# Peptides against a protein of PDB entry 5A53: the designs that were tried, part 60

Target 1, 230 residues: chain A of PDB entry 5A53
Amino acid sequence: LVENVKQALFIPGQSCNKNLHDIMVDLSALKKPDMKRFNRKNDIHPFEDMSPLEFFSEKNDCSLMVLMTSSKKRKNNMTFIRTFGYKIYDMIELMVADNFKLLSDFKKLTFTVGLKPMFTFQGAAFDTHPVYKQIKSLFLDFFRGESTDLQDVAGLQHVISMTIQGDFQDGEPLPNVLFRVYKLKSYKSDQGGKRLPRIELVEIGPRLDFKIGRIHTPSPDMVTEAHKKP

## One batch from the design tools (peptide; aimed at target 1 K6 Y86 A226 K229)

Design b2_p26_4_s1 (made by RFdiffusion4, then SolubleMPNN; from b2_p26_4, 12 letters changed)
Fold by OpenDDE base, seed 4:
Structure b2_p26_4_s1 (fold): chain B 230 residues (1-230), chain A 26 residues (1-26)
Amino acid sequence: as target 1 above (230 residues)
Amino acid sequence: LDDLIPKSKGDVPPEPVAEPEGLIVE
């Protein structure tokens, strides 16, 4: 079953600033061609009223949305939203730390649009803790692209790395998630007549450290419906 | 089998492609 590639909609909120716009442009470039962006700011408060997002999901045929907002309490906030049947499935606020780097901060490397990235997850909590499980699920869903059975290593161009920044105990603030993007470069090493293919990972950006904010979890009924394989 | 490999749309530099006009809720 070829699962249809989920389309993403990037929405500047009313409080969207230049930094968030630049981050939006760079992050959305990784989702091409399966991405739409709005040019106009929309006054959306997802945790107060979800109806505008459900409307946008339906009207743009996008099951993934990213709302870009910034406030004193929630600086550089990227709210990631998933819909199921154009209804809100889940939401998570991921606030970008000030140490972010744009694609312009790295050596410009050409990449083929539409190639599926490989993911790496570092931190046991991605498999054990509910919030980090949601983040893992979200990013896999967001960038998974076409389900090709043959992940031909030859087609592997990008690696997205997600790392939990340190250990934590119950009741402690959740560590940031470090988002990194690498391009695979193959070098022919001429050492000693054996052409050993040397693969190097080159960071290409963006570089984002996500602070976890508010979360909306799906209802048990929506979980059941969303996991029903057609 | 050939049809499952998405034809590599050529190396598009990550230039900011013009943002499509989206539906705006007033």
Scores: peptide ipSAE 0.026, ipTM 0.447, DockQ to the pose 0.060
OpenDDE base, seeds 1, 2, 3, 5: peptide ipSAE 0.010, 0.010, 0.021, 0.024; ipTM 0.502, 0.374, 0.493, 0.402; seeds 3, 5 fail the geometry check

Design b2_p26_4_s2 (made by RFdiffusion4, then SolubleMPNN; from b2_p26_4, 12 letters changed)
Fold by OpenDDE base, seed 3:
Structure b2_p26_4_s2 (fold): chain B 230 residues (1-230), chain A 26 residues (1-26)
Amino acid sequence: as target 1 above (230 residues)
Amino acid sequence: LDDLIPKSKGDVKPAPVPEPEGVIVE
């Protein structure tokens, strides 16, 4: 059974800068080998015209896309796009806060390419609020691909943690989502004659705080089609 | 998690977008 792993395409927009490029490189490294990246800047405005993204989805056979743009209003903006049949399903703008850390800011730990991360979500809104539900769904689709069998637990190297930064009420600005990546490190603890394997989480990066921007939600018809099992 | 996005064989109308150049698979 060929695992139908969703492929991701990373696209630098016209306003892509060095910082966004570095973030793109580091985030895309977590999606290897199921990642493509453009080198050229493309003038794409997804909330004005989605057609270029649909074209790229089809031509590159990628159902996941990330557009890297930056403006005064939307600094370090990563637009995450999902496509269904190469048509736009949903989009969300996630702006990276200036406090980001790159992989180079952490101790270099070797990781095996292609191992699926475990996800942890902190915040009730990931299960109740429509925007955070979309974010949860997006990141699960982006990095897990197809369903992890029990065999994936034996190969677990990475944990991706997503935390909603604080509580909020209706009508308040949506809190940021804190994106963290950890590596599982097994230590043999020689404490007290019982060799209990101790597992520690070591942050490996990137560290990204996402401010939520604009959202495109799928049409009810697309949701229905997307849930139809063939 | 059911793949919310089945590969639909939907005819995507070609947008007049230049062919994507410089795709690197790392």
Scores: peptide ipSAE 0.034, ipTM 0.519, DockQ to the pose 0.235
OpenDDE base, seeds 1, 2, 4, 5: peptide ipSAE 0.008, 0.009, 0.028, 0.020; ipTM 0.447, 0.469, 0.467, 0.392; seed 5 fails the geometry check

Design b2_p26_4_s3 (made by RFdiffusion4, then SolubleMPNN; from b2_p26_4, 10 letters changed)
Fold by OpenDDE base, seed 3:
Structure b2_p26_4_s3 (fold): chain B 230 residues (1-230), chain A 26 residues (1-26)
Amino acid sequence: as target 1 above (230 residues)
Amino acid sequence: LDDLIPKSKPDVPPEPVPEPEGLIVE
């Protein structure tokens, strides 16, 4: 089943700033062509009232949303929202650390738009801890493209790496998630008369370190309904 | 994959709504 590619809507909140706008532009570029952006700020507080997001999900036919806000407590905050049947499924706040790099900070590499990235997840907690499981699920869902014959022919072009920054124990603050994007570069290596393809990873950006904020988890009923629908 | 939500579309999706009035993000 070729799952219809989920559309993403990027929403600048009332407190959106230039840095968040730039991050939004660069991150949304990885989601092209399956991306919409608002150009105007919207006063949305998703942890107080989710109804505006449900409205935008329905009216824009977007099951993925990213709200861009910034405050003293939640600087450079990207709230990732998923909807099911245009109802809120889950939400997570991911705050971008100040050490971020934009696409302009890297060597300009041409890539084909619409190719599905390969994901790599570093850290056992991505498979065991509920919050990191949600992050893993979210990013896999967010960047899940169509399996086209063109992807098989064009081969793997991009790798998105997500790394948990260090070890942690129960009751400790959750480590940041390091988001990195690489292009696969194939080289013909003439080693000993056999042209073995050498593959190198070249970072292309953006580079984002995500601090985890507030989370909304789906109800058990909504999980059950989401799994029943193809 | 187990935690992924499927895309659900209504039979007749509504038209996209214009952006609300607000400040342009510069």
Scores: peptide ipSAE 0.032, ipTM 0.428, DockQ to the pose 0.256
OpenDDE base, seeds 1, 2, 4, 5: peptide ipSAE 0.007, 0.017, 0.032, 0.041; ipTM 0.386, 0.390, 0.491, 0.412; seed 5 fails the geometry check

Design b2_p26_4_s4 (made by RFdiffusion4, then SolubleMPNN; from b2_p26_4, 11 letters changed)
Fold by OpenDDE base, seed 1:
Structure b2_p26_4_s4 (fold): chain B 230 residues (1-230), chain A 26 residues (1-26)
Amino acid sequence: as target 1 above (230 residues)
Amino acid sequence: LDDLIPKSRPDVPPEPVAEPPGVIVE
């Protein structure tokens, strides 16, 4: 059973600033056409009361949400929320480091809207550590798009790379996740009369380093229902 | 990969969720 493409809702919180707005615009451009954005600030505190987000999920038919907030403790905070049956499934705070780059910081490359990105994950913890497993699941879910059987290499335009920044031991602070977006550029290389297709990865942005914040995990019962095959 | 990504909906339609008062949808 292939579900319809999950829709994303981007919500500016009360503390949303210009930088977060710009990040929101650039990140949401990768989710087009399956994206909505609010223009008004909403006073939402998801770790205190989740009910406003459940309401927005249902009324906008969006099972993915991103809340944009900023404080001294949680600067440039993107709270990623998923719903199951319009109820909160999971949440994770990902704080964007100050070294971020916008699409405008890169060479303007035309890209086709709606093409499914390929993902690459660097770091063993994406497969072993619960938090990084959640991050992997979240980003795969967020950018999955339409299930086209035609992962035709010809249709591959974008690569999203997610890297865990360094090694860590048990009990240490979780390293940042480095989010990078590349466009595949095909060149005809004339090497020795054989035109070998050369593919280069060109960074197109945004460039985001995510610091991991607070996490909400689903109940075991909700996990069972959400992963139940029909 | 399918086991890593949750569904967004139950196979049975969920019960209606009560609307929180004062929340405006844009």
Scores: peptide ipSAE 0.354, ipTM 0.711, DockQ to the pose 0.813
OpenDDE base, seeds 2, 3, 4, 5: peptide ipSAE 0.032, 0.008, 0.048, 0.349; ipTM 0.524, 0.426, 0.561, 0.713

Design b2_p26_5 (made by RFdiffusion4)
Pose (drawn by RFdiffusion4):
Structure b2_p26_5 (pose): chain A 225 residues (1-189, 195-230), chain P 26 residues (1-26)
Amino acid sequence: LVENVKQALFIPGQSCNKNLHDIMVDLSALKKPDMKRFNRKNDIHPFEDMSPLEFFSEKNDCSLMVLMTSSKKRKNNMTFIRTFGYKIYDMIELMVADNFKLLSDFKKLTFTVGLKPMFTFQGAAFDTHPVYKQIKSLFLDFFRGESTDLQDVAGLQHVISMTIQGDFQDGEPLPNVLFRVYKLKSYKSRLPRIELVEIGPRLDFKIGRIHTPSPDMVTEAHKKP
Amino acid sequence: VEEVRSKADTITPLSNEDELHEKYFE
């Protein structure tokens, strides 16, 4: 009954550069094998015209899309896009801060591609705040991959950690979201003692513009059997 | 947290699909 794994399409925008491309490559590796990359630049402006994104969603059968854009106003801009029936469901701009680390900045460890990641979300706003609820929903939907009734404990290899940069009060600017990836190591104490090693990429997301779905589309996208 | 479905029972085509095909695939 459940759908196939959602496919991701990474799209360099007209203003995409090498540094932003490196971020795309390393992040896209976490999506393997359910991922495609475009090589050319495309003149796409999602908050002016959504038609091209819906077109690429249909022709490439990708319900998850990431547009790469950079200007001084919005530097290292990663626009995460989800579609339903090849129509736009929601969009959010996540801009990467300059303190980012790539895979090259971390010791390369053995890594089995295609395993179900574990998730940990740190911050009460991930459950109550509309903006951060969308981000939790986005990254769960984006990277969880295959749904299954069966889990091999040996397959529990890495965790995707997302932390809000401190608590905040209403009216203040929205804190950044800290994207971290760790590899698990376990030792005997039955329950194992767990330690973590960072493998990257390390990304601090600054929150930009947001598009939310209509109630009608939410009804259809979240319809229950 | 619920997962967002991606498939609809009916697909509505784009009115400007041929223009977009020419612009982005040719």

Design b2_p26_5_s1 (made by RFdiffusion4, then SolubleMPNN; from b2_p26_5, 9 letters changed)
Fold by OpenDDE base, seed 5:
Structure b2_p26_5_s1 (fold): chain B 230 residues (1-230), chain A 26 residues (1-26)
Amino acid sequence: as target 1 above (230 residues)
Amino acid sequence: VELVSSKADVIEPLENEEELKKKFFE
């Protein structure tokens, strides 16, 4: 089953600011062509009422949504939402730290739109801790393009790296997730007649440090239904 | 080359919560 590429909808909330708008533009560029953006602000509070997001999911045929909001308590907040059958599956707040970098802060590198990024995850908690497992699942779902079985290394242009910032114990605040995007640059090193392909990773942006906020987890019934539909 | 994603008319967000509620319950 070629899973149809999940479409993403980016929604500016009422409190969306210029920084969040710029972040939205840059992050959504990595999701092209499978991305829609609203231009108008919407007053949506997904942890109070999820019904507006379910409506937008259905009307725009988007199973991925990102709500952009900012407050004193939740500055530069990106709420990532997944739907199943146009119903809310899960939600997570990821607040962008002030040290973010935009694509314009990096050397402009041409990239081909629509190429599937390779993912790297650094931190054992991505496989063990429920919250980080959700983040891993979310970002894989978000940026997995067409499931071309051809993991043809030749088609890999981008690497998305996600790193948990440090160790933590149970009951401690969850460390930030460091989001980095690299372009694979192949150099023909002409050292001694053997053209060994040297692959270098060049950061292209955006650079985002995510502070974890509120989480909505799916009901056991919805998990069961989501796993039954291939 | 700006890959202009096909102008699928993104359904414009409703201007206010009242209009959103009205269209959601109608």
Scores: peptide ipSAE 0.023, ipTM 0.465, DockQ to the pose 0.061
OpenDDE base, seeds 1, 2, 3, 4: peptide ipSAE 0.007, 0.023, 0.016, 0.007; ipTM 0.345, 0.539, 0.426, 0.331

Design b2_p26_5_s2 (made by RFdiffusion4, then SolubleMPNN; from b2_p26_5, 9 letters changed)
Fold by OpenDDE base, seed 5:
Structure b2_p26_5_s2 (fold): chain B 230 residues (1-230), chain A 26 residues (1-26)
Amino acid sequence: as target 1 above (230 residues)
Amino acid sequence: VELVSSKADKIEPLENEEELKKKFFE
């Protein structure tokens, strides 16, 4: 089954600032060509009323959305939304820490648009903790693109790394998720007449540290419906 | 990092904020 590549819609909220706009531009570049971006600010409060997001999902045929907002309590907040049948499936707030780096902060490396990233996840909680499972699922769904059976190693240009920042216990604040993007560079190293391809990872950006905010989880009925559709 | 996007750069999103206001806030 060739799953149709999920389209993403990036929405600047009313409180969207320049830094968050720049982050939106750089992150959305990784989703090209399967990305739309609004230019106008929209006054959307997804945890109060989800109806505007369902409307945008349907009108733009986008099952992925990112709302860009910033306040004193929730600075540089990226609300990631998934829809199923144009209804809200899940939502998560990911606040970008002030130590972020843009693509312009790294050496300009060209990469081919439309090549799928490889993902790496560091931290046991990505496989055990419900919130980190949702984050893992979300980012895989967001950037994995078409499922081609041919994981042609030849098509691998970049790696997205997601790391949980430290250990935590029950009842403690959830550690940040460190988002990093690397380009694979193949070097022909002539060591002793055997050309072993040396693969190096070069960070290309953006560099984002995500603080976890509010979460909306799907109803059991929506989970069942989402798993029934091919 | 210049993403060399092909010709598809002009996806005009349907930004109908007025239609949204009319449908949900009237």
Scores: peptide ipSAE 0.036, ipTM 0.512, DockQ to the pose 0.064
OpenDDE base, seeds 1, 2, 3, 4: peptide ipSAE 0.014, 0.019, 0.010, 0.026; ipTM 0.393, 0.481, 0.381, 0.404

Design b2_p26_5_s3 (made by RFdiffusion4, then SolubleMPNN; from b2_p26_5, 10 letters changed)
Fold by OpenDDE base, seed 1:
Structure b2_p26_5_s3 (fold): chain B 230 residues (1-230), chain A 26 residues (1-26)
Amino acid sequence: as target 1 above (230 residues)
Amino acid sequence: VELVSSKAEEIEPLENEEELRKKFFE
């Protein structure tokens, strides 16, 4: 089965810095081999003009994009973009907090490229609140894709955990989303004379706390078209 | 299958061990 895995394009914006570049490298490693990265900075302001992103989507055949920008107002900003038919479907700004950790901050483990992560979502708002629903949908679409087969379960190597940082009420600022990546280590433990399979979760990075920024939601017409499975 | 969290690593964003066990092994 040729899985039509969605391709991701990582774009350094004009204001992309070293930290964002390093984050981009590490996060994009989880999307290999279905990832492209630009080496050149591009002056793109997606909430002012989306046309450059649509152009890049079409030219690179990428339905997923991540724009890396940083400003005083939006430090370490990762704008996640999805396209449908090379038109902007949705966008969300996720600003990485300064407490981030890179893959180099963790114990290097062997990793098989191309395995799909399992996801865990912590926080009821991922199923109820429109913004967190979009985040959940985005990350599932970005890293897992549409199809999970039995081979994905048998090949389960890593888990992506996404946690809403605390409770919130209506009208309050949206809590951060804690992004964590774990590798599963299976070993046979002999406890009490019974060899039980044990699984340890080992954090492998990157560790990212996402502050939610601006959002672009799809038009009702585009939602309808995007849900029409071909 | 028993899920053992790494004592050396921050797993706080994960659900509790029972919830994780249920999600991954049930």
Scores: peptide ipSAE 0.012, ipTM 0.319, DockQ to the pose 0.013
OpenDDE base, seeds 2, 3, 4, 5: peptide ipSAE 0.008, 0.007, 0.009, 0.007; ipTM 0.376, 0.325, 0.345, 0.300; seeds 4, 5 fail the geometry check

Design b2_p26_5_s4 (made by RFdiffusion4, then SolubleMPNN; from b2_p26_5, 9 letters changed)
Fold by OpenDDE base, seed 2:
Structure b2_p26_5_s4 (fold): chain B 230 residues (1-230), chain A 26 residues (1-26)
Amino acid sequence: as target 1 above (230 residues)
Amino acid sequence: VEEVSSKAEEIVPLENEEELEKKFFE
């Protein structure tokens, strides 16, 4: 079964700013060709009314959406939305910290469009804590889609690293998730006649530190339905 | 040429590129 690669829709909200626009452009570049962007600001408040997002999901055939909003309380907020059957499955607010770096801040490296990144997750909470499990699931779903063929390893150009920023205890604020993107560079080391391929990781951006905001979790019924489709 | 998929249905009416730029820089 060739699982259809999930399409992403990037939506500037009414409060979208230049920084969020630039972040959107850079993050969406990693999702090419399976990405659409709106160019206009849309007045959407997904935690108040989800209906506009369900409409956009259906009309654009996108099961992934990212809404860019900014306020004093939720600065540089990227709301990641997943749909199932064009209905909201889950949502999470990820606020980009001001220390972000764009692709332009790194050495421009050519990348092949359409290659799936490898993911690395640092922090036990990605496997145990419900919120970080959702983040892990979301980003895997967003960039890999469902089918990782062994061929995706042979074509590996990018590594996305997601790190939980420090340890936390129950009742403490959830640490940020550090999003980093690396390109694999193969160097032929001509050192001493043994052509050992040296692989180096080079950061290519964007660099995003995500503060976790509001979350909408799927209903148990939707979880069951989403897992029943092969 | 960034093929911005021009076929995305937006709720907000077509603002021209100049109005969009102004609204992103404000």
Scores: peptide ipSAE 0.026, ipTM 0.535, DockQ to the pose 0.040
OpenDDE base, seeds 1, 3, 4, 5: peptide ipSAE 0.019, 0.017, 0.016, 0.011; ipTM 0.499, 0.545, 0.528, 0.511; seeds 1, 3 fail the geometry check

Design b2_p26_6 (made by RFdiffusion4)
Pose (drawn by RFdiffusion4):
Structure b2_p26_6 (pose): chain A 225 residues (1-189, 195-230), chain P 26 residues (1-26)
Amino acid sequence: LVENVKQALFIPGQSCNKNLHDIMVDLSALKKPDMKRFNRKNDIHPFEDMSPLEFFSEKNDCSLMVLMTSSKKRKNNMTFIRTFGYKIYDMIELMVADNFKLLSDFKKLTFTVGLKPMFTFQGAAFDTHPVYKQIKSLFLDFFRGESTDLQDVAGLQHVISMTIQGDFQDGEPLPNVLFRVYKLKSYKSRLPRIELVEIGPRLDFKIGRIHTPSPDMVTEAHKKP
Amino acid sequence: ITYEELMKQHNEAEDFYNENYLKSKP
């Protein structure tokens, strides 16, 4: 009954550069094998016209899309896009801070591609705040991959950790979201003692513009059997 | 982080995902 794994399409925008491309490559690796990359630049402006994104979603059968854009106003801009029936469901701009680290900045460890990641979300706002609820929903939907009734403990390899940069009060600017990836190590103490090693990429997301779905589309996308 | 804590938080994320499953197809 459940749908196939959602496919991701990474799209360099007209203003995409090499540094932003490196971020795309390393982050796209976490999506393997359910990922496609475009090589050319495309003149796409999602908050002016959504038509091209819906077109690429249909023709490439990708319900998850990431547009790469950079200006001084919005530097290292990653616009995360989800579609329903090849129409736009929601969008959010996540801009990467300059303190980012790539896979090259971390010791390369053995890594089995295609395993179900673990998730940890730190921050009460991930459950109550509309903006952060969308981000939690986005990154769960984006990277979870295959849904299954069976889990091999040996397959529990890595964790995707997302932390809000401190608590905050209403009216203040929204804190950044800290994206971290760790590999698990376990030791004997039955329950193992768990330690973590960072493998990257390391990304601090600055929150930009947001598009939310209509109630009608929510009803259809979240309809229950 | 302990094993129990990590599995708890991960299971909560799985529950959240399953309750709020977003369909990509009509």

Design b2_p26_6_s1 (made by RFdiffusion4, then SolubleMPNN; from b2_p26_6, 8 letters changed)
Fold by OpenDDE base, seed 2:
Structure b2_p26_6_s1 (fold): chain B 230 residues (1-230), chain A 26 residues (1-26)
Amino acid sequence: as target 1 above (230 residues)
Amino acid sequence: MTYEELLAANKAAEEFYNENYLKSKP
């Protein structure tokens, strides 16, 4: 049983600033048409009380949410939330570093709204480390879109790239995750064989370096139910 | 990145998604 495309709700928190708003607009553009945005600020503190988010999940039929907040301790903080049965499944704080770039900072390239991206994940920890596995799962949930046949890969126009910034050891702070978006340019190689096209990846934005913050993980029972195959 | 590398990376991501598929509803 294939579920419908997961819908995302972008929520400006009370401390949402212009930079976060702009980031929200640009990141949410990659989720069109499967996104909603609130225009009003909401006073939500998800690590203190999750109930308002569960209410918004149910009311808006969105299993994905992003809360935009900023403080001295957690500047440019995007709290990514997933729900299962409109109950909080997991949360992760991803703080955007000050070196971010908006879509307006890149050459305006037309992309078709609603096209499924290709994904690249760089760093072994995306497959082994619980936090990076959560991030990988989360971003796939956010941006995978509709299931397309493999033959449609030739029609894919953009790549979402996520890279772990450097190596780390146990007990060290978790490296940032570098979020990049590229337009795929494909060139036919004139050499008449079954030669794979040459490609060029052109960065289109936004460019976001995510610092990992607080995390909420689901109960084992909720994990079992949420991953239960039909 | 080559086209082959991109396809391989995307395939690996798709496999991961399918293996770790999270339902939104019971």
Scores: peptide ipSAE 0.731, ipTM 0.967, DockQ to the pose 0.863
OpenDDE base, seeds 1, 3, 4, 5: peptide ipSAE 0.726, 0.731, 0.731, 0.726; ipTM 0.966, 0.967, 0.967, 0.966; seed 5 fails the geometry check

Design b2_p26_6_s2 (made by RFdiffusion4, then SolubleMPNN; from b2_p26_6, 9 letters changed)
Fold by OpenDDE base, seed 2:
Structure b2_p26_6_s2 (fold): chain B 230 residues (1-230), chain A 26 residues (1-26)
Amino acid sequence: as target 1 above (230 residues)
Amino acid sequence: MSYEELLAAHKAAEDYYNKNYLKSKP
C-alpha cells in the first residue's frame, strides 16, 4: 500500500512575526510540493478550541498543519498538528530558539523538489520517552514522501537530523530537539584504491532548535483507528 | 547510492553531528 503523501498546511497565527514567517517559508520548502500556506493571519488557539483546525484540515485536505504563533511566553512557536479523518490526532508546540538559521544563511545548494529526506535521530529518548516518540513520529510522518522503492534511496540528497540536546532525568525540563538539514555530496575519490565514494554532509538549513511546549496526545481510540488503516 | 553508501552517509551525518554538536558541551 503506497501511503498517500500527507499534505501540510502552514497557518500564520495572529501573532505570527517576520522570523516565524521566514522559518515557515524555509521549513515548508522541504515539504514541497505537498504543502499549502495561508497568506493571511488566522486567529487560532488550538489548545483552547481545536474546531478551526479540524475545519481547515477538511477544507484543505491536509492531515498535517503547522500553526505559527509568537508570544512572550511562547516565542516563535510552531504548533504541529496531525489529523486523522480531519479530527485532531495530536498536537505539539515546538518553539524555535533565537539562534535559528535560515536557508539564506547557507550556501545555496540546488534544492530538488520532491526528494525525500533521510532521517537520523540521536538520543535514546526518541524510542522510549512518549514526547520524543511523538516528535519522531510527527517528523517522520511530516517529511515521509511517497513510499519510494529502495531505488529512490539513490536519490536521497537530504538528511534531516534530529537530536535531543543532552541527557535529562525524570522531572527535569525536556531538552530541546536540534533540527538540522544536510545535503549529501558524493565525491568520486580518484585516489587510486577502491573507489569508495566519499560522502560529505553539507548543512543547507534551516537550523532550528526546538523547545518543547504543550502537547495534545491522541485518544486511545484514535490510536487504535489510526493503526488499523493499512 | 547503495545501501552501504547510504549507511555510510548516515554514519558520516552522525559523526559530523557528534563532532560538531554533541562535543560542544562546554
Scores: peptide ipSAE 0.024, ipTM 0.514, DockQ to the pose 0.049
OpenDDE base, seeds 1, 3, 4, 5: peptide ipSAE 0.016, 0.019, 0.023, 0.020; ipTM 0.396, 0.423, 0.498, 0.424; seeds 1, 4, 5 fail the geometry check

Design b2_p26_6_s3 (made by RFdiffusion4, then SolubleMPNN; from b2_p26_6, 10 letters changed)
Fold by OpenDDE base, seed 2:
Structure b2_p26_6_s3 (fold): chain B 230 residues (1-230), chain A 26 residues (1-26)
Amino acid sequence: as target 1 above (230 residues)
Amino acid sequence: MSYEELLAAHKAAEDYYEKNYLKSKP
């Protein structure tokens, strides 16, 4: 079953600032063509009332949403929301650290729209810890385009790398997730008889360090329903 | 993680995708 590509809606919150807008533009560029953006700020507080997000999910036919807000407590906050049947499935706050870099900070490599990224996850917690498992699932779900045939693997020009920043113990604050985007460059190595293409990774941006904030986890019933759809 | 380690991880991921996702599509 070819899962339909999930559409994403980017929503500036009332407290959205220029930095968040720029981050939104750059991150959403990786989701083209399967992305919509609101141009107007919306007063949405998803951890207080989820109903406006469910309404936007249904109205825009978007099962992925990103709300951009900023406060003293939650600076540069990107709330990632997934819906199932236009109902909230899960939410996670990912606050972008001030050391972010935009696409403009990197050598403008031609970004081909519709290229599927490969993913790399660094850190055992992505497979074991509930929060990091949710992050892994979210980003895979967010940037997985249409299940492409073999030809698209040869066309995989982008790598999204997500790294947990260091080790942590139980009860410690969860380390940041380092989000990096690389372009694969194949060089014909003319060095010696075996033409093994040398693959180089070139960072293309954006560069985002995500601090983990509040989380809403799906109900067991919604998990069961979401997994029943082939 | 060094750049080389990242490249190695990427290659491993590519090989994994080729082996597990591409071959399993009929």
Scores: peptide ipSAE 0.026, ipTM 0.469, DockQ to the pose 0.109
OpenDDE base, seeds 1, 3, 4, 5: peptide ipSAE 0.018, 0.022, 0.023, 0.023; ipTM 0.483, 0.512, 0.514, 0.451; seed 5 fails the geometry check

